# Ledger of designs, part 21: peptides against a protein of PDB entry 5FRP

Target 1, 225 residues: chain A of PDB entry 5FRP
Amino acid sequence: VEWTESIPQIIATREDISKELNQALAKTFIDSDPRVRRTSVMIFNKVPVTEIWKNITNKAIYTSLLHLAREKHKEVRELCINTMAKFYSNSLNEIERTYQNKEIWEIIDTIPSTLYNLYYINDLNINEQVDSVIFEYLLPFEPDNDKRVHRLLTVLSHFDKKAFTSFFAFNARQIKISFAISKYIDFSKFLNNQESMSSSQGPIVMNKYNQTLQWLASGLSDSTK

## One batch from the design tools (peptide; made by RFdiffusion4, then SolubleMPNN)

Design b2_p27_8_s3
Fold by OpenDDE base, seed 1:
Structure b2_p27_8_s3 (fold): chain B 225 residues (1-225), chain A 27 residues (1-27)
Amino acid sequence: as target 1 above (225 residues)
Amino acid sequence: SLEKEFEKRLKEEEEKFKKLKEELEKL
């Protein structure tokens, strides 16, 4: 653990790390101690993306990072999902595609598929986290239409069949949520009007309001689990 | 398979939403 904690500083200060150091770092991602795995993932958060690409040349490290998205330890898994999504976005923005880094890009380009494939796990916490990282890192709001389309095409260009299916399901779900929120707002406005509440429609709207809330809540994870 | 389970879940969610939408559009 202590050795792995020193790696960010080493990468930041040295322009070239040895092959031996890369091999040693690769082993930490598959360590039996979740604290070691956590510390290893944190390297990708503490070191600038340009320095990571420059110094971490062992492709097994990147492959192992992606694998941790499905590990059993909750804290490490959650950290990994956020880390790999952010790393993907930063790489697209800051790293040029060259012949020398082609093999690493082949791995990094699979991050969107890796994340969208997590929707097949029947876990609401994982689903919510994937939703969050999609909006924040994978497909963020972009006012420039050409940039937005280019980013979307880049993300989709490496999808497998399962990722496409989950992608379309995600978008369909967002439309449904938008509809429910719109109705929630309408019902809330009605219920906040005293004259409307005293009408014969008051109880009917209250029932529909509750049904809308129940549906919206059913898509949320239990924070107590 | 995980894929079949996912498809089943999607169908169930779609039916639940359809019922909700039908109920809410009666206003």
Scores: peptide ipSAE 0.493, ipTM 0.913, DockQ to the pose 0.694
Fold by OpenDDE base, seed 4:
Structure b2_p27_8_s3 (fold): chain B 225 residues (1-225), chain A 27 residues (1-27)
Amino acid sequence: as target 1 above (225 residues)
Amino acid sequence: SLEKEFEKRLKEEEEKFKKLKEELEKL
Protein backbone atom coordinates (compact mmCIF):
# COMPACT_ATOMS: atom_id res chain seq x y z
CA VAL B 1 0.00 0.00 0.00
CA GLU B 2 2.70 2.46 0.94
CA TRP B 3 4.60 1.81 -2.22
CA THR B 4 1.53 2.30 -4.35
CA GLU B 5 0.79 5.57 -2.64
CA SER B 6 4.13 6.87 -3.77
CA ILE B 7 3.51 6.07 -7.42
CA PRO B 8 1.64 9.26 -8.32
CA GLN B 9 4.54 11.35 -7.21
CA ILE B 10 6.98 9.16 -9.04
CA ILE B 11 5.00 9.36 -12.25
CA ALA B 12 4.70 13.09 -11.95
CA THR B 13 8.39 13.61 -11.37
CA ARG B 14 10.08 11.00 -13.47
CA GLU B 15 9.97 10.91 -17.21
CA ASP B 16 11.34 7.42 -17.44
CA ILE B 17 9.32 4.94 -15.55
CA SER B 18 11.13 1.67 -15.87
CA LYS B 19 9.58 -1.41 -17.31
CA GLU B 20 9.93 -2.93 -13.89
CA LEU B 21 7.90 -0.21 -12.29
CA ASN B 22 5.18 -0.63 -14.85
CA GLN B 23 5.11 -4.32 -14.16
CA ALA B 24 4.95 -3.74 -10.46
CA LEU B 25 2.15 -1.25 -10.91
CA ALA B 26 0.23 -3.70 -13.03
CA LYS B 27 0.26 -6.15 -10.17
CA THR B 28 -1.26 -3.64 -7.79
CA PHE B 29 -4.42 -3.43 -9.85
CA ILE B 30 -5.08 -7.09 -9.21
CA ASP B 31 -3.93 -7.12 -5.62
CA SER B 32 -6.12 -8.98 -3.18
CA ASP B 33 -6.29 -5.96 -0.90
CA PRO B 34 -8.96 -3.53 -2.06
CA ARG B 35 -6.99 -0.68 -0.55
CA VAL B 36 -4.14 -1.42 -2.90
CA ARG B 37 -6.50 -1.57 -5.85
CA ARG B 38 -8.10 1.67 -4.78
CA THR B 39 -4.76 3.39 -4.50
CA SER B 40 -3.83 2.12 -7.92
CA VAL B 41 -6.98 3.51 -9.46
CA MET B 42 -6.34 6.83 -7.79
CA ILE B 43 -3.14 7.16 -9.76
CA PHE B 44 -5.27 7.90 -12.79
CA ASN B 45 -7.01 10.65 -10.87
CA LYS B 46 -3.97 12.23 -9.29
CA VAL B 47 -1.61 12.23 -12.22
CA PRO B 48 -2.26 14.39 -15.27
CA VAL B 49 -3.52 12.44 -18.24
CA THR B 50 -0.53 13.44 -20.34
CA GLU B 51 1.85 12.07 -17.76
CA ILE B 52 -0.10 8.85 -17.48
CA TRP B 53 0.10 8.27 -21.21
CA LYS B 54 3.75 9.10 -21.23
CA ASN B 55 4.85 7.00 -18.33
CA ILE B 56 2.41 4.13 -18.08
CA THR B 57 3.21 2.07 -21.11
CA ASN B 58 2.19 -1.36 -19.92
CA LYS B 59 -1.13 -2.06 -21.57
CA ALA B 60 -2.01 -4.52 -18.84
CA ILE B 61 -2.44 -1.63 -16.44
CA TYR B 62 -5.11 -0.06 -18.60
CA THR B 63 -6.81 -3.38 -19.16
CA SER B 64 -6.80 -4.04 -15.45
CA LEU B 65 -8.28 -0.64 -14.76
CA LEU B 66 -11.17 -1.41 -17.05
CA HIS B 67 -11.73 -4.76 -15.38
CA LEU B 68 -12.16 -3.12 -12.01
CA ALA B 69 -15.39 -1.60 -13.26
CA ARG B 70 -16.97 -4.96 -12.53
CA GLU B 71 -15.16 -5.82 -9.36
CA LYS B 72 -17.06 -6.85 -6.26
CA HIS B 73 -15.76 -4.21 -3.90
CA LYS B 74 -18.26 -1.37 -4.17
CA GLU B 75 -15.97 1.51 -3.33
CA VAL B 76 -13.26 0.41 -5.70
CA ARG B 77 -15.77 -0.25 -8.45
CA GLU B 78 -17.40 3.12 -8.07
CA LEU B 79 -14.07 4.84 -8.06
CA CYS B 80 -12.99 2.91 -11.10
CA ILE B 81 -16.09 3.77 -13.09
CA ASN B 82 -15.67 7.46 -12.44
CA THR B 83 -11.96 7.31 -13.03
CA MET B 84 -12.06 5.49 -16.32
CA ALA B 85 -14.81 7.71 -17.69
CA LYS B 86 -12.94 10.83 -16.76
CA PHE B 87 -9.72 9.40 -18.08
CA TYR B 88 -11.40 8.62 -21.37
CA SER B 89 -12.69 12.15 -21.71
CA ASN B 90 -9.39 13.68 -20.77
CA SER B 91 -7.59 11.42 -23.19
CA LEU B 92 -9.86 12.44 -26.04
CA ASN B 93 -9.25 16.06 -25.23
CA GLU B 94 -5.54 16.02 -24.56
CA ILE B 95 -3.89 13.01 -26.17
CA GLU B 96 -3.14 12.80 -29.84
CA ARG B 97 -3.38 9.51 -31.62
CA THR B 98 0.06 8.40 -32.71
CA TYR B 99 1.68 5.24 -33.86
CA GLN B 100 3.45 4.93 -30.55
CA ASN B 101 0.33 5.06 -28.41
CA LYS B 102 -1.89 3.06 -30.73
CA GLU B 103 -2.00 0.00 -28.54
CA ILE B 104 -3.07 1.99 -25.53
CA TRP B 105 -5.73 3.80 -27.52
CA GLU B 106 -7.10 0.46 -28.61
CA ILE B 107 -7.80 -0.23 -24.97
CA ILE B 108 -8.97 3.25 -24.02
CA ASP B 109 -11.37 3.31 -26.94
CA THR B 110 -13.20 0.40 -25.34
CA ILE B 111 -14.07 2.41 -22.23
CA PRO B 112 -17.44 3.55 -23.57
CA SER B 113 -18.36 0.00 -24.43
CA THR B 114 -17.17 -1.15 -21.04
CA LEU B 115 -19.35 1.41 -19.32
CA TYR B 116 -22.45 0.80 -21.40
CA ASN B 117 -22.08 -2.91 -20.78
CA LEU B 118 -22.52 -2.24 -17.09
CA TYR B 119 -26.21 -1.60 -17.72
CA TYR B 120 -26.66 -5.32 -18.06
CA ILE B 121 -25.96 -5.61 -14.38
CA ASN B 122 -29.23 -5.42 -12.56
CA ASP B 123 -28.05 -2.87 -10.03
CA LEU B 124 -29.69 0.53 -9.79
CA ASN B 125 -26.69 2.05 -8.11
CA ILE B 126 -24.41 0.98 -10.91
CA ASN B 127 -26.92 2.12 -13.50
CA GLU B 128 -27.22 5.51 -11.92
CA GLN B 129 -23.49 5.90 -11.77
CA VAL B 130 -23.16 4.96 -15.41
CA ASP B 131 -25.83 7.50 -16.28
CA SER B 132 -23.89 10.10 -14.41
CA VAL B 133 -20.55 9.44 -16.04
CA ILE B 134 -22.13 9.31 -19.48
CA PHE B 135 -23.49 12.80 -19.06
CA GLU B 136 -20.40 14.10 -17.38
CA TYR B 137 -17.60 12.51 -19.33
CA LEU B 138 -18.62 10.36 -22.28
CA LEU B 139 -21.24 12.48 -23.95
CA PRO B 140 -21.17 15.81 -22.20
CA PHE B 141 -23.28 18.69 -23.30
CA GLU B 142 -21.61 20.37 -26.24
CA PRO B 143 -23.18 23.35 -27.93
CA ASP B 144 -21.01 23.00 -31.00
CA ASN B 145 -22.79 20.62 -33.31
CA ASP B 146 -19.71 19.44 -35.12
CA LYS B 147 -17.89 18.68 -31.92
CA ARG B 148 -20.91 16.95 -30.50
CA VAL B 149 -21.31 14.75 -33.55
CA HIS B 150 -17.63 13.98 -33.68
CA ARG B 151 -17.63 12.98 -30.04
CA LEU B 152 -20.66 10.80 -30.52
CA LEU B 153 -19.15 9.06 -33.50
CA THR B 154 -15.94 8.51 -31.58
CA VAL B 155 -17.82 6.95 -28.70
CA LEU B 156 -19.89 4.71 -30.94
CA SER B 157 -17.09 3.65 -33.24
CA HIS B 158 -15.81 1.03 -30.84
CA PHE B 159 -19.06 -0.28 -29.44
CA ASP B 160 -19.75 -3.94 -29.29
CA LYS B 161 -23.22 -5.25 -29.94
CA LYS B 162 -24.20 -5.19 -26.29
CA ALA B 163 -23.07 -1.63 -25.90
CA PHE B 164 -25.16 -0.53 -28.86
CA THR B 165 -28.18 -2.19 -27.37
CA SER B 166 -27.68 -0.51 -24.04
CA PHE B 167 -26.98 2.78 -25.76
CA PHE B 168 -30.31 2.73 -27.52
CA ALA B 169 -32.04 1.68 -24.35
CA PHE B 170 -30.38 4.50 -22.48
CA ASN B 171 -31.47 7.05 -25.03
CA ALA B 172 -35.00 5.73 -25.06
CA ARG B 173 -35.09 6.04 -21.30
CA GLN B 174 -33.86 9.59 -21.49
CA ILE B 175 -36.68 10.48 -23.84
CA LYS B 176 -39.13 9.03 -21.38
CA ILE B 177 -37.59 10.92 -18.52
CA SER B 178 -37.71 14.10 -20.54
CA PHE B 179 -41.38 13.57 -21.18
CA ALA B 180 -42.07 12.99 -17.53
CA ILE B 181 -40.12 16.04 -16.48
CA SER B 182 -41.99 18.13 -19.00
CA LYS B 183 -45.26 16.94 -17.56
CA TYR B 184 -44.01 17.55 -14.06
CA ILE B 185 -43.29 21.13 -14.98
CA ASP B 186 -46.68 21.58 -16.57
CA PHE B 187 -48.48 20.16 -13.60
CA SER B 188 -46.40 22.20 -11.21
CA LYS B 189 -47.34 25.37 -13.04
CA PHE B 190 -50.96 24.41 -12.94
CA LEU B 191 -50.89 23.63 -9.26
CA ASN B 192 -49.18 26.88 -8.47
CA ASN B 193 -52.06 28.79 -10.01
CA GLN B 194 -54.79 29.43 -7.48
CA GLU B 195 -57.55 29.67 -10.02
CA SER B 196 -56.52 26.41 -11.57
CA MET B 197 -56.33 24.68 -8.24
CA SER B 198 -59.82 25.81 -7.39
CA SER B 199 -61.16 24.38 -10.59
CA SER B 200 -62.62 20.94 -11.08
CA GLN B 201 -59.36 19.93 -12.68
CA GLY B 202 -57.35 20.66 -9.57
CA PRO B 203 -57.63 17.25 -7.97
CA ILE B 204 -57.08 15.50 -11.28
CA VAL B 205 -53.89 17.36 -11.97
CA MET B 206 -52.69 16.74 -8.45
CA ASN B 207 -53.14 13.06 -8.99
CA LYS B 208 -51.23 13.15 -12.25
CA TYR B 209 -48.54 15.19 -10.60
CA ASN B 210 -48.13 12.53 -7.96
CA GLN B 211 -48.06 9.76 -10.53
CA THR B 212 -45.38 11.57 -12.44
CA LEU B 213 -43.27 12.00 -9.35
CA GLN B 214 -43.69 8.40 -8.43
CA TRP B 215 -42.52 7.28 -11.83
CA LEU B 216 -39.54 9.58 -11.74
CA ALA B 217 -38.61 8.44 -8.27
CA SER B 218 -38.85 4.79 -9.21
CA GLY B 219 -35.98 5.24 -11.60
CA LEU B 220 -33.68 6.52 -8.91
CA SER B 221 -31.51 4.39 -6.73
CA ASP B 222 -32.15 4.33 -3.05
CA SER B 223 -29.61 6.72 -1.64
CA THR B 224 -29.80 4.91 1.66
CA LYS B 225 -28.30 1.74 0.28
CA SER A 1 -28.70 -14.75 -20.08
CA LEU A 2 -27.91 -11.23 -19.03
CA GLU A 3 -29.09 -10.03 -22.39
CA LYS A 4 -32.44 -11.70 -22.08
CA GLU A 5 -32.88 -10.34 -18.62
CA PHE A 6 -32.01 -6.91 -19.84
CA GLU A 7 -34.53 -7.12 -22.64
CA LYS A 8 -37.16 -8.24 -20.22
CA ARG A 9 -36.46 -5.31 -17.95
CA LEU A 10 -36.67 -2.94 -20.87
CA LYS A 11 -40.00 -4.34 -21.90
CA GLU A 12 -41.37 -3.98 -18.41
CA GLU A 13 -40.15 -0.43 -18.18
CA GLU A 14 -41.71 0.37 -21.51
CA GLU A 15 -45.04 -0.97 -20.39
CA LYS A 16 -44.93 1.06 -17.22
CA PHE A 17 -44.11 4.17 -19.15
CA LYS A 18 -46.83 3.53 -21.68
CA LYS A 19 -49.38 3.34 -18.91
CA LEU A 20 -48.09 6.51 -17.38
CA LYS A 21 -48.14 8.34 -20.68
CA GLU A 22 -51.67 7.27 -21.39
CA GLU A 23 -52.77 8.49 -18.02
CA LEU A 24 -51.01 11.79 -18.32
CA GLU A 25 -52.34 12.52 -21.79
CA LYS A 26 -55.98 12.22 -20.73
CA LEU A 27 -56.06 15.92 -19.85
Scores: peptide ipSAE 0.499, ipTM 0.914, DockQ to the pose 0.693
Fold by OpenDDE base, seed 3:
Structure b2_p27_8_s3 (fold): chain B 225 residues (1-225), chain A 27 residues (1-27)
Amino acid sequence: as target 1 above (225 residues)
Amino acid sequence: SLEKEFEKRLKEEEEKFKKLKEELEKL
């Protein structure tokens, strides 16, 4: 653990990380201690993306990072999911595709597929997290249409069949959520009006409001668990 | 399989939403 904690500083201070250090780091991602795995993932959060690409050349590290998305340890998994999504986004924005880094890009380009494949896990917490990282990192708001389309095409271009299916399902769900939220807003406005509430429609709208909330809530993880 | 389970969940979710939408559009 202690030596792993020193790695971010080493990466930040040294221009070249030895092959041996890369090999040692690769082993930490598969360590039996979740604290070691966590610390290893944190390297990707603490070190600038450009320095990561420069100094971490062992492809096994990246492969292992992606594998941790399905980690049983909740904290490590959650950290990994956020980390890889952010790393993907930062890589797209800051790292050029070259012949030298092609093998690493081949792995990194699978991050979107890896994340969308997590929807197949029947876990609301995971689903919610994937939703979050999609909006924050994979397909963030982009006012420039060309950039937005390019990003979308980049994300889709490396999807496997499962990821495509998940992608379409996700989008369909978002449309549904949007509909429900729109109705929630309408009902809320109605219910906040005293005259409307005193009308014959008051109880009906209240019922529909509750149904809408129930549906919306059913798609959310229990934050207390 | 995870795929079959996923498809099943999607169908169930669609049915639930359809019912909700039908109820909400009656206003």
Scores: peptide ipSAE 0.497, ipTM 0.913, DockQ to the pose 0.718
Fold by OpenDDE base, seed 2:
Structure b2_p27_8_s3 (fold): chain B 225 residues (1-225), chain A 27 residues (1-27)
Amino acid sequence: as target 1 above (225 residues)
Amino acid sequence: SLEKEFEKRLKEEEEKFKKLKEELEKL
């Protein structure tokens, strides 16, 4: 653990890390101790993306990172999902595609597919997290249309069939949520009007309001779990 | 398969939403 904790500093201070160090680091991602695995994932959060690409050349490390998205340990898994999504976004923004880094890009380009495939696990907590990282890192708000389209195409270009299916399902769900939220707003406005509430429609709208909330809530994970 | 289960879940969710939408649009 202590050794792994020193790795970010080493990477930050060195222009290149040895093959042996890369191999040692790769082993930490598959360590039996969740704390070691967590610390290993944190390297990708603590070290600038440019330094990671420069110094971590063992493709097994990146592959192992992606595997942790399905880790048994909840904390490590959650950290990994956030980390890999952010790393993907940062890589797209800051790392040029070259012949030398092609093999690493081949792995990194699978991150979106890896994330979208998590929807098949049927875990609401995972689903919510994936939703979050999609909006934050994979397909963030971009006012420039060309950049937005380019980003979307980049994300989609490496999807497997399952990821495409998941992607379409996600978007369909978002449309439904948008509809429900719109109705929620409408009903809320109605209920905030005293004249409307005192009308014959008052109880009806209240019922619909509750139904809308229940539907919206059903798509959310229990924060207590 | 996970895919089949996923598809089944999607259909169920669609049906639930359809019912909700129908109920909410009757105003």
Scores: peptide ipSAE 0.486, ipTM 0.911, DockQ to the pose 0.700

Design b2_p27_8_s4
Fold by OpenDDE base, seed 2:
Structure b2_p27_8_s4 (fold): chain B 225 residues (1-225), chain A 27 residues (1-27)
Amino acid sequence: as target 1 above (225 residues)
Amino acid sequence: SLEKEFEKKLKEEEEKFKKLEEELEKL
């Protein structure tokens, strides 16, 4: 643990990391201690993306990072999912594709598929996290249409079949949620009007309001789990 | 397979939504 905690500083101060150090770092991602694995993931959060690409050249490290998305330890898994999504986004924004980094890009380009494949686990907590990182990092809000389309095409261009299926399912779900939210707003406006609430439609709208809320709530994970 | 289970769940969710939609459109 202590050694792994020193790695961010080492990467920040050194222009090149030895092969031996890369090999040692690779082992920390598969360590039996979740704390070691967590600390290893944190390297990708503490070190600038440009420095990571420069100094971490062992492809096994990147592969191991992606595998932690299916980690049994909840905290490590959650951290990994956020970290890899952010790292992907930062890499797209800051790292050029070269012949020298091609092999690493081949791994990094699988991050979107790796994330979308997590939907097949059918865990509500994981689903919510994947939803979150999609909006925050994979397909963030971009007012420039050309940039937005380019990002979308980049994400989709490396999808496997399962990822495509999940992608379409995700979008379909978002449309449904949008519809339900729209209805929630409409019903709320109605119920906030005293005249409307006292009308014959009042009880009917109240029932529909409750149904809408129940449906929306059913898609949410239990934060206590 | 995980894929088949996922597809099944998607269909179930779609059916639940359709029922909700039908109930909400009757206003």
Scores: peptide ipSAE 0.178, ipTM 0.774, DockQ to the pose 0.743
Fold by OpenDDE base, seed 4:
Structure b2_p27_8_s4 (fold): chain B 225 residues (1-225), chain A 27 residues (1-27)
Amino acid sequence: as target 1 above (225 residues)
Amino acid sequence: SLEKEFEKKLKEEEEKFKKLEEELEKL
């Protein structure tokens, strides 16, 4: 643990991390101690993306990072999912594609597919987290249409079949949620109007309001679990 | 398979949504 905690400083200060250090770091991602694995993942959060790409050249490290998205330890898994999504986004924004980094990009380009494949686990907490990181890091809101399309195409370009399926499912779900939210707003406005509430439609709208809320709530994970 | 289970879940979710949609459109 202590050694791994020192790695961010080493990466930040040294221009040339030895092959041996990369190999040692790779081992920490598969360490039996979840604290070691956690610390290893945190390297990607603590060190600037440009320094990571420069100094971490062992492919096994990146591959191991992606594998942790499916690990059993909840905290490490959750950290990993956030970390890899953010790292992907930062890499797209800050790292140029070169011949020298091609092999690493081949791994990094699979991050979207890796994340979308997590939906098949059918875990509500994982699903919620994946939803979150998709909106935050993979497909963030972009007002520029060209940039938005370019990002979308980039994300999709390396999807496997399962990722495509989950992608379409995700989008379909979002449309449904949007519809439900729109109705929720409409009903809320209606119910907040005293004249409307006193009308014969008041009870009907209240019922629909409740149904809408129930549907929305059913898609949410229990925050207590 | 995980895929089949996922597809089943999607179908169930779609059915639930359709029911909601039908109820909400009757306003």
Scores: peptide ipSAE 0.177, ipTM 0.771, DockQ to the pose 0.796
Fold by OpenDDE base, seed 5:
Structure b2_p27_8_s4 (fold): chain B 225 residues (1-225), chain A 27 residues (1-27)
Amino acid sequence: as target 1 above (225 residues)
Amino acid sequence: SLEKEFEKKLKEEEEKFKKLEEELEKL
C-alpha cells in the first residue's frame, strides 16, 4: 500500500519510469488487498493524463484497470468505473494518436464498450453509475454539433455487439424518462391549481400523477443499499 | 446467457412503459 501511494508523486516528477516500476505497478491492480487495488486506481485520478500516457507504458496496467470495472469490491468497482470514464475523456481531449501509443489506444478505445457492457450485470446501482459517467465523460454535453458527432462516432467505432445493444437501450430509456418527467410536470401544474383539482378531472389526473411517480421511482436504485 | 436475460428485461421494461404511456395519453 505505501509503495503504491508513492507512485503518483513519482510519475508526476520523473519522466522515465523504469520497466521494473511498470511491472510492479501492474501487480498492484491484481493485489488481493482491495486497498491496494483502490490506491492503484487512484493513480489515474491524481496524475495528469499526459503524464500517465508518458510514463505508464505497460499495456497490462490499462487492461487490469478495465477489469476492475467488474470488481466484487463495491468501492473499488465504483471508483474504477468513474476513473476509467474520466481517463477516457481526458485521453480523447489531450492525447494524440501516434504510432508509439497505438497499442495503449487499442485498449483505451475499448473503455466505452467495457462500460456499456456493465448494463448486462442488471444491477440498478451499476446502471445508475454507468448512466452518470456516460453523461459526464463519454458523451458530455457539447454545443458544437461537429464535435458532438465526432465524439459520438469515436465512442461507437469500437463497440462490440453487446455495447451497441445496451447503447440503444440506454437512449430509448432516456427518451422514456423524459416523457415521464414531462407528464409529471404537467400533472403537478394541474394539481397545484385549485380549480382544476376540484374539477371532475382532478381524481383522474391524481391517479395518473401517482402512476407516473411509481414508474419513475421503479427505475431508481435504493441509495441505502 | 446474460444477453438473453438483458433482452428479456428490455422487453419487459418496454411493455411497462407502453402501458404507462397508454394510460397517460387518455387525458
Scores: peptide ipSAE 0.177, ipTM 0.771, DockQ to the pose 0.714
Fold by OpenDDE base, seed 1:
Structure b2_p27_8_s4 (fold): chain B 225 residues (1-225), chain A 27 residues (1-27)
Amino acid sequence: as target 1 above (225 residues)
Amino acid sequence: SLEKEFEKKLKEEEEKFKKLEEELEKL
């Protein structure tokens, strides 16, 4: 743990990390201690993306990072999902594609597919996290239409069949949620009006309001788990 | 398979939403 905690400073201060150091770092991602794995993932959060690409040349490190998205340890898994999504976005924005970094890009380009494949685990907490990182890092708001389309095509260009299926399911779900929220707002406005509540429609709207809430709540994770 | 389970879940979710939509459109 202590050794791994020193790595961010080493990467920031040295222009070239030795092959031996890269090999040692690769081993920390598969360590039996979750604290060691956590500290290793944090390197990607603490070090600028340009320095990571420059100094971490062992492809096994990047592959191992992606595998931690399915980690049994909840904290490590959650950290990894956020980290890899952010790292993907930063790489697209700041790292040029060259002949020298081609093999690393082949791994990094699979991050979107890796994330969308997590929907098949059928865990509500994981689903919520994947939803969040999609909006924040993979497909963020972009007012420029050409840039938005280019980003979308980049994200989709390496999808497997499963990732495409989950991608379309995600978008369909968002439309449904938007519809339900719109109705929730309408019913709330109706119920907040005293004249409307006293009308013959009052009980009917209350019932629909409750049904809408129940549907929305069924898609939320249990905060106690 | 995980894929079949996922497809089943999607169908179930779609059915639940359709029922909700039908009930809400009666307003």
Scores: peptide ipSAE 0.178, ipTM 0.773, DockQ to the pose 0.726

## One batch from the design tools (peptide; made by RFdiffusion4, then SolubleMPNN)

Design b2_p28_2_s3
Fold by OpenDDE base, seed 4:
Structure b2_p28_2_s3 (fold): chain B 225 residues (1-225), chain A 28 residues (1-28)
Amino acid sequence: as target 1 above (225 residues)
Amino acid sequence: KPILTPEQKKLLQKLKKETEEKLKELEK
């Protein structure tokens, strides 16, 4: 009986502690010391995404994370860009959209746009990093066409006009190439089957394979110019 | 399914069309 009476108080205390923790954490993201800000960002890398969503409920933390993408301190900025991209990808894969987490999702859904808007800074190092995280986390290689299209649609669904412009300027070609790569893989698998190569379809498939390779090579060469 | 604006849909359709056309060329 005494144990049962203590449970509400314990629950209430835990909620209070959680709130205080969130408030304290929110302050660390805006700390004057870049080392403190860095450490705060690292929480998103060290803690599983499911636990982050469960325990970090203060919107200001997520907003502050996104803001650090434009941080003057290079190390903090670079870490933040990688962290938010990875966090976005993990969230899409592991976190369901519910009424309770809607407000956080509204912030997280802006990550793609936030990243693409960094191209307007016109910094080579930032551009390279953005390119890297987009293809590693936002639009990773996916051989399943439906999954690939779904991910692309998800990323694009929250774009502003500036993000779309950047997307077509920097990444649209690479995405087209990725679609062709999927076909290339299919052809490669077919070509590895000796029985298929001896068939009347063998030369036709080989021709298509070569065309795909040529197209990929040309596409990659143009992306380096 | 994500809800796209008319503008977003147009851009996506353009991308899809261009990709499909290129893939068809590779299949000939």
Scores: peptide ipSAE 0.006, ipTM 0.340, DockQ to the pose 0.034
Fold by OpenDDE base, seed 1:
Structure b2_p28_2_s3 (fold): chain B 225 residues (1-225), chain A 28 residues (1-28)
Amino acid sequence: as target 1 above (225 residues)
Amino acid sequence: KPILTPEQKKLLQKLKKETEEKLKELEK
């Protein structure tokens, strides 16, 4: 525990964290003591996102963080869920995609799916927490329509089938998300129209979007009953 | 568990693909 507590300061002060340190840190995420695991997760809360990305290069750490979302220990699990959602949001806002960090991004891009998959546990407390972090971090309120749509697209782009199902079941009914989806569809139509004003496939695309809208609308109607 | 119809599943797959394509376009 004491060693893990020192890691935030080490990350903040050292430009190059050794491979060995990363390996040691990775082990703390799977430690039998929940206090150690908790402290390890807290690193992601205490250290700026830019410094985390710079200094924590072992992919196993990120994978282990995501795994803790299904932790048996309630406090650790709850902390992990909040932490990973926040970290995802901060990463999207502050970290550029490069060749060097591609492997880490591949893991981080699975956070939305990881969170939405928690709905399948069918635990009310977990569901509430997932709802909370989605609206706080994944799909926050954004008055700019383009930014909101872009964020939504980013989140959805990496969804597996289960995550999509959960998204539509639990969150698509929310007014904020419904609005975002509507704007996405409008934007998509706009983009397609700019491209398809030259192609005979315009009507087919419009029909597919309309079907999507109808499906989304039907999901919304069931939530109002 | 929300049971999606086969048609809905196909639609979701299409939506995913389109989303990915659009995201790539927006990142350019």
Scores: peptide ipSAE 0.029, ipTM 0.382, DockQ to the pose 0.043; fails the geometry check
Fold by OpenDDE base, seed 5:
Structure b2_p28_2_s3 (fold): chain B 225 residues (1-225), chain A 28 residues (1-28)
Amino acid sequence: as target 1 above (225 residues)
Amino acid sequence: KPILTPEQKKLLQKLKKETEEKLKELEK
């Protein structure tokens, strides 16, 4: 435990962590003591994402992190779920995809699937946590529609079949509604501008607006059931 | 296990296609 607790400081102070340190760290993620595993997961919370990617190069560490999402110890599992979701989001925002980090990205890109697959455990507490981290980290609120769509497509691009199924069952409706609401707001603003309605595009926008309203009405009715 | 409706399956196929197309554009 004490050794693992020192790792965040080491990563923060050193430009490169030795192969041996990575190997030792990998062992802590599979340690029999849940306190050791917890401390290991906390490294990802205490160290900036850029430094993690730079210094943690052992694939086994990332793989082990993902496995902890299904471990028996509740506290470690919950911490891991939050940590991996946050780490995924931070990685998407801050880490470029390069040839050198390709192998790590292949693992990190499975985080969304890993999280969505937790729905199959059929545990209400896990489901609630997964819902929370999805909307906080994986598919956060983004006012820019294009950016939001891009993030959604990025997340979906690496889904396995099970993850897709879970996505549609648990989250797809809410996401669609959020997009429709955004469009509704934009159209409402447009329609309130009389000068814009007199344009040749006015009827087209009105038609899209009506379609959006109908879609919202149908979607909201389904969400209340 | 959540069962996908026919509509959801169609949507899934559409989203997959769109995702693949966008990813190809980003790799370019």
Scores: peptide ipSAE 0.033, ipTM 0.382, DockQ to the pose 0.023; fails the geometry check
Fold by OpenDDE base, seed 3:
Structure b2_p28_2_s3 (fold): chain B 225 residues (1-225), chain A 28 residues (1-28)
Amino acid sequence: as target 1 above (225 residues)
Amino acid sequence: KPILTPEQKKLLQKLKKETEEKLKELEK
């Protein structure tokens, strides 16, 4: 626990986090002591998002963070849910998509689905927390329509089927989905202009986007009946 | 099993020291 508490300061100040340190950190996220896991999650809250992306390069850390959303220890789970939602939002706002960070983005882009899938646990406390983080971090209030639509489409673009189902069940009524669809062309252009879309994974992302549009269309049809 | 190996502890100590030095430089 004590050494993990020192990590935020190091990451915030240093640009050269060693591979060995990353490996050590990865182990703390799966430690048997919930206090260690908690402290590890807190790194994402204490360190600026830009520094996390720069210095934390071990994929296992990010995947482990996401897995903690379903752990048995309530306090750690709750902290993780809040942390990953906030981290996702901050990443969207502050981190550019590049070829070098593509693999990490592939993990981070699953955070919305990870959160929405928690509704299937059928726990009232978890549901309330998921609702809270969705409206605070994933889909925050935004008076600018274009920005709001862009965020919405970004969040939805990587949804799995279960996440879509949960979205329509719990949140869709509060969102002007019709307006989001009307801006899909502009959003598609935006996606095409991203460096990440120029890669071999570009077509895959576009396919997922198209699936999103199909789901949105289906959801609208059901709401009009 | 200890989370951190002796080698990793040494590395952490080194990093901590270097970080403290860098922080002092930023405060001047």
Scores: peptide ipSAE 0.023, ipTM 0.394, DockQ to the pose 0.009

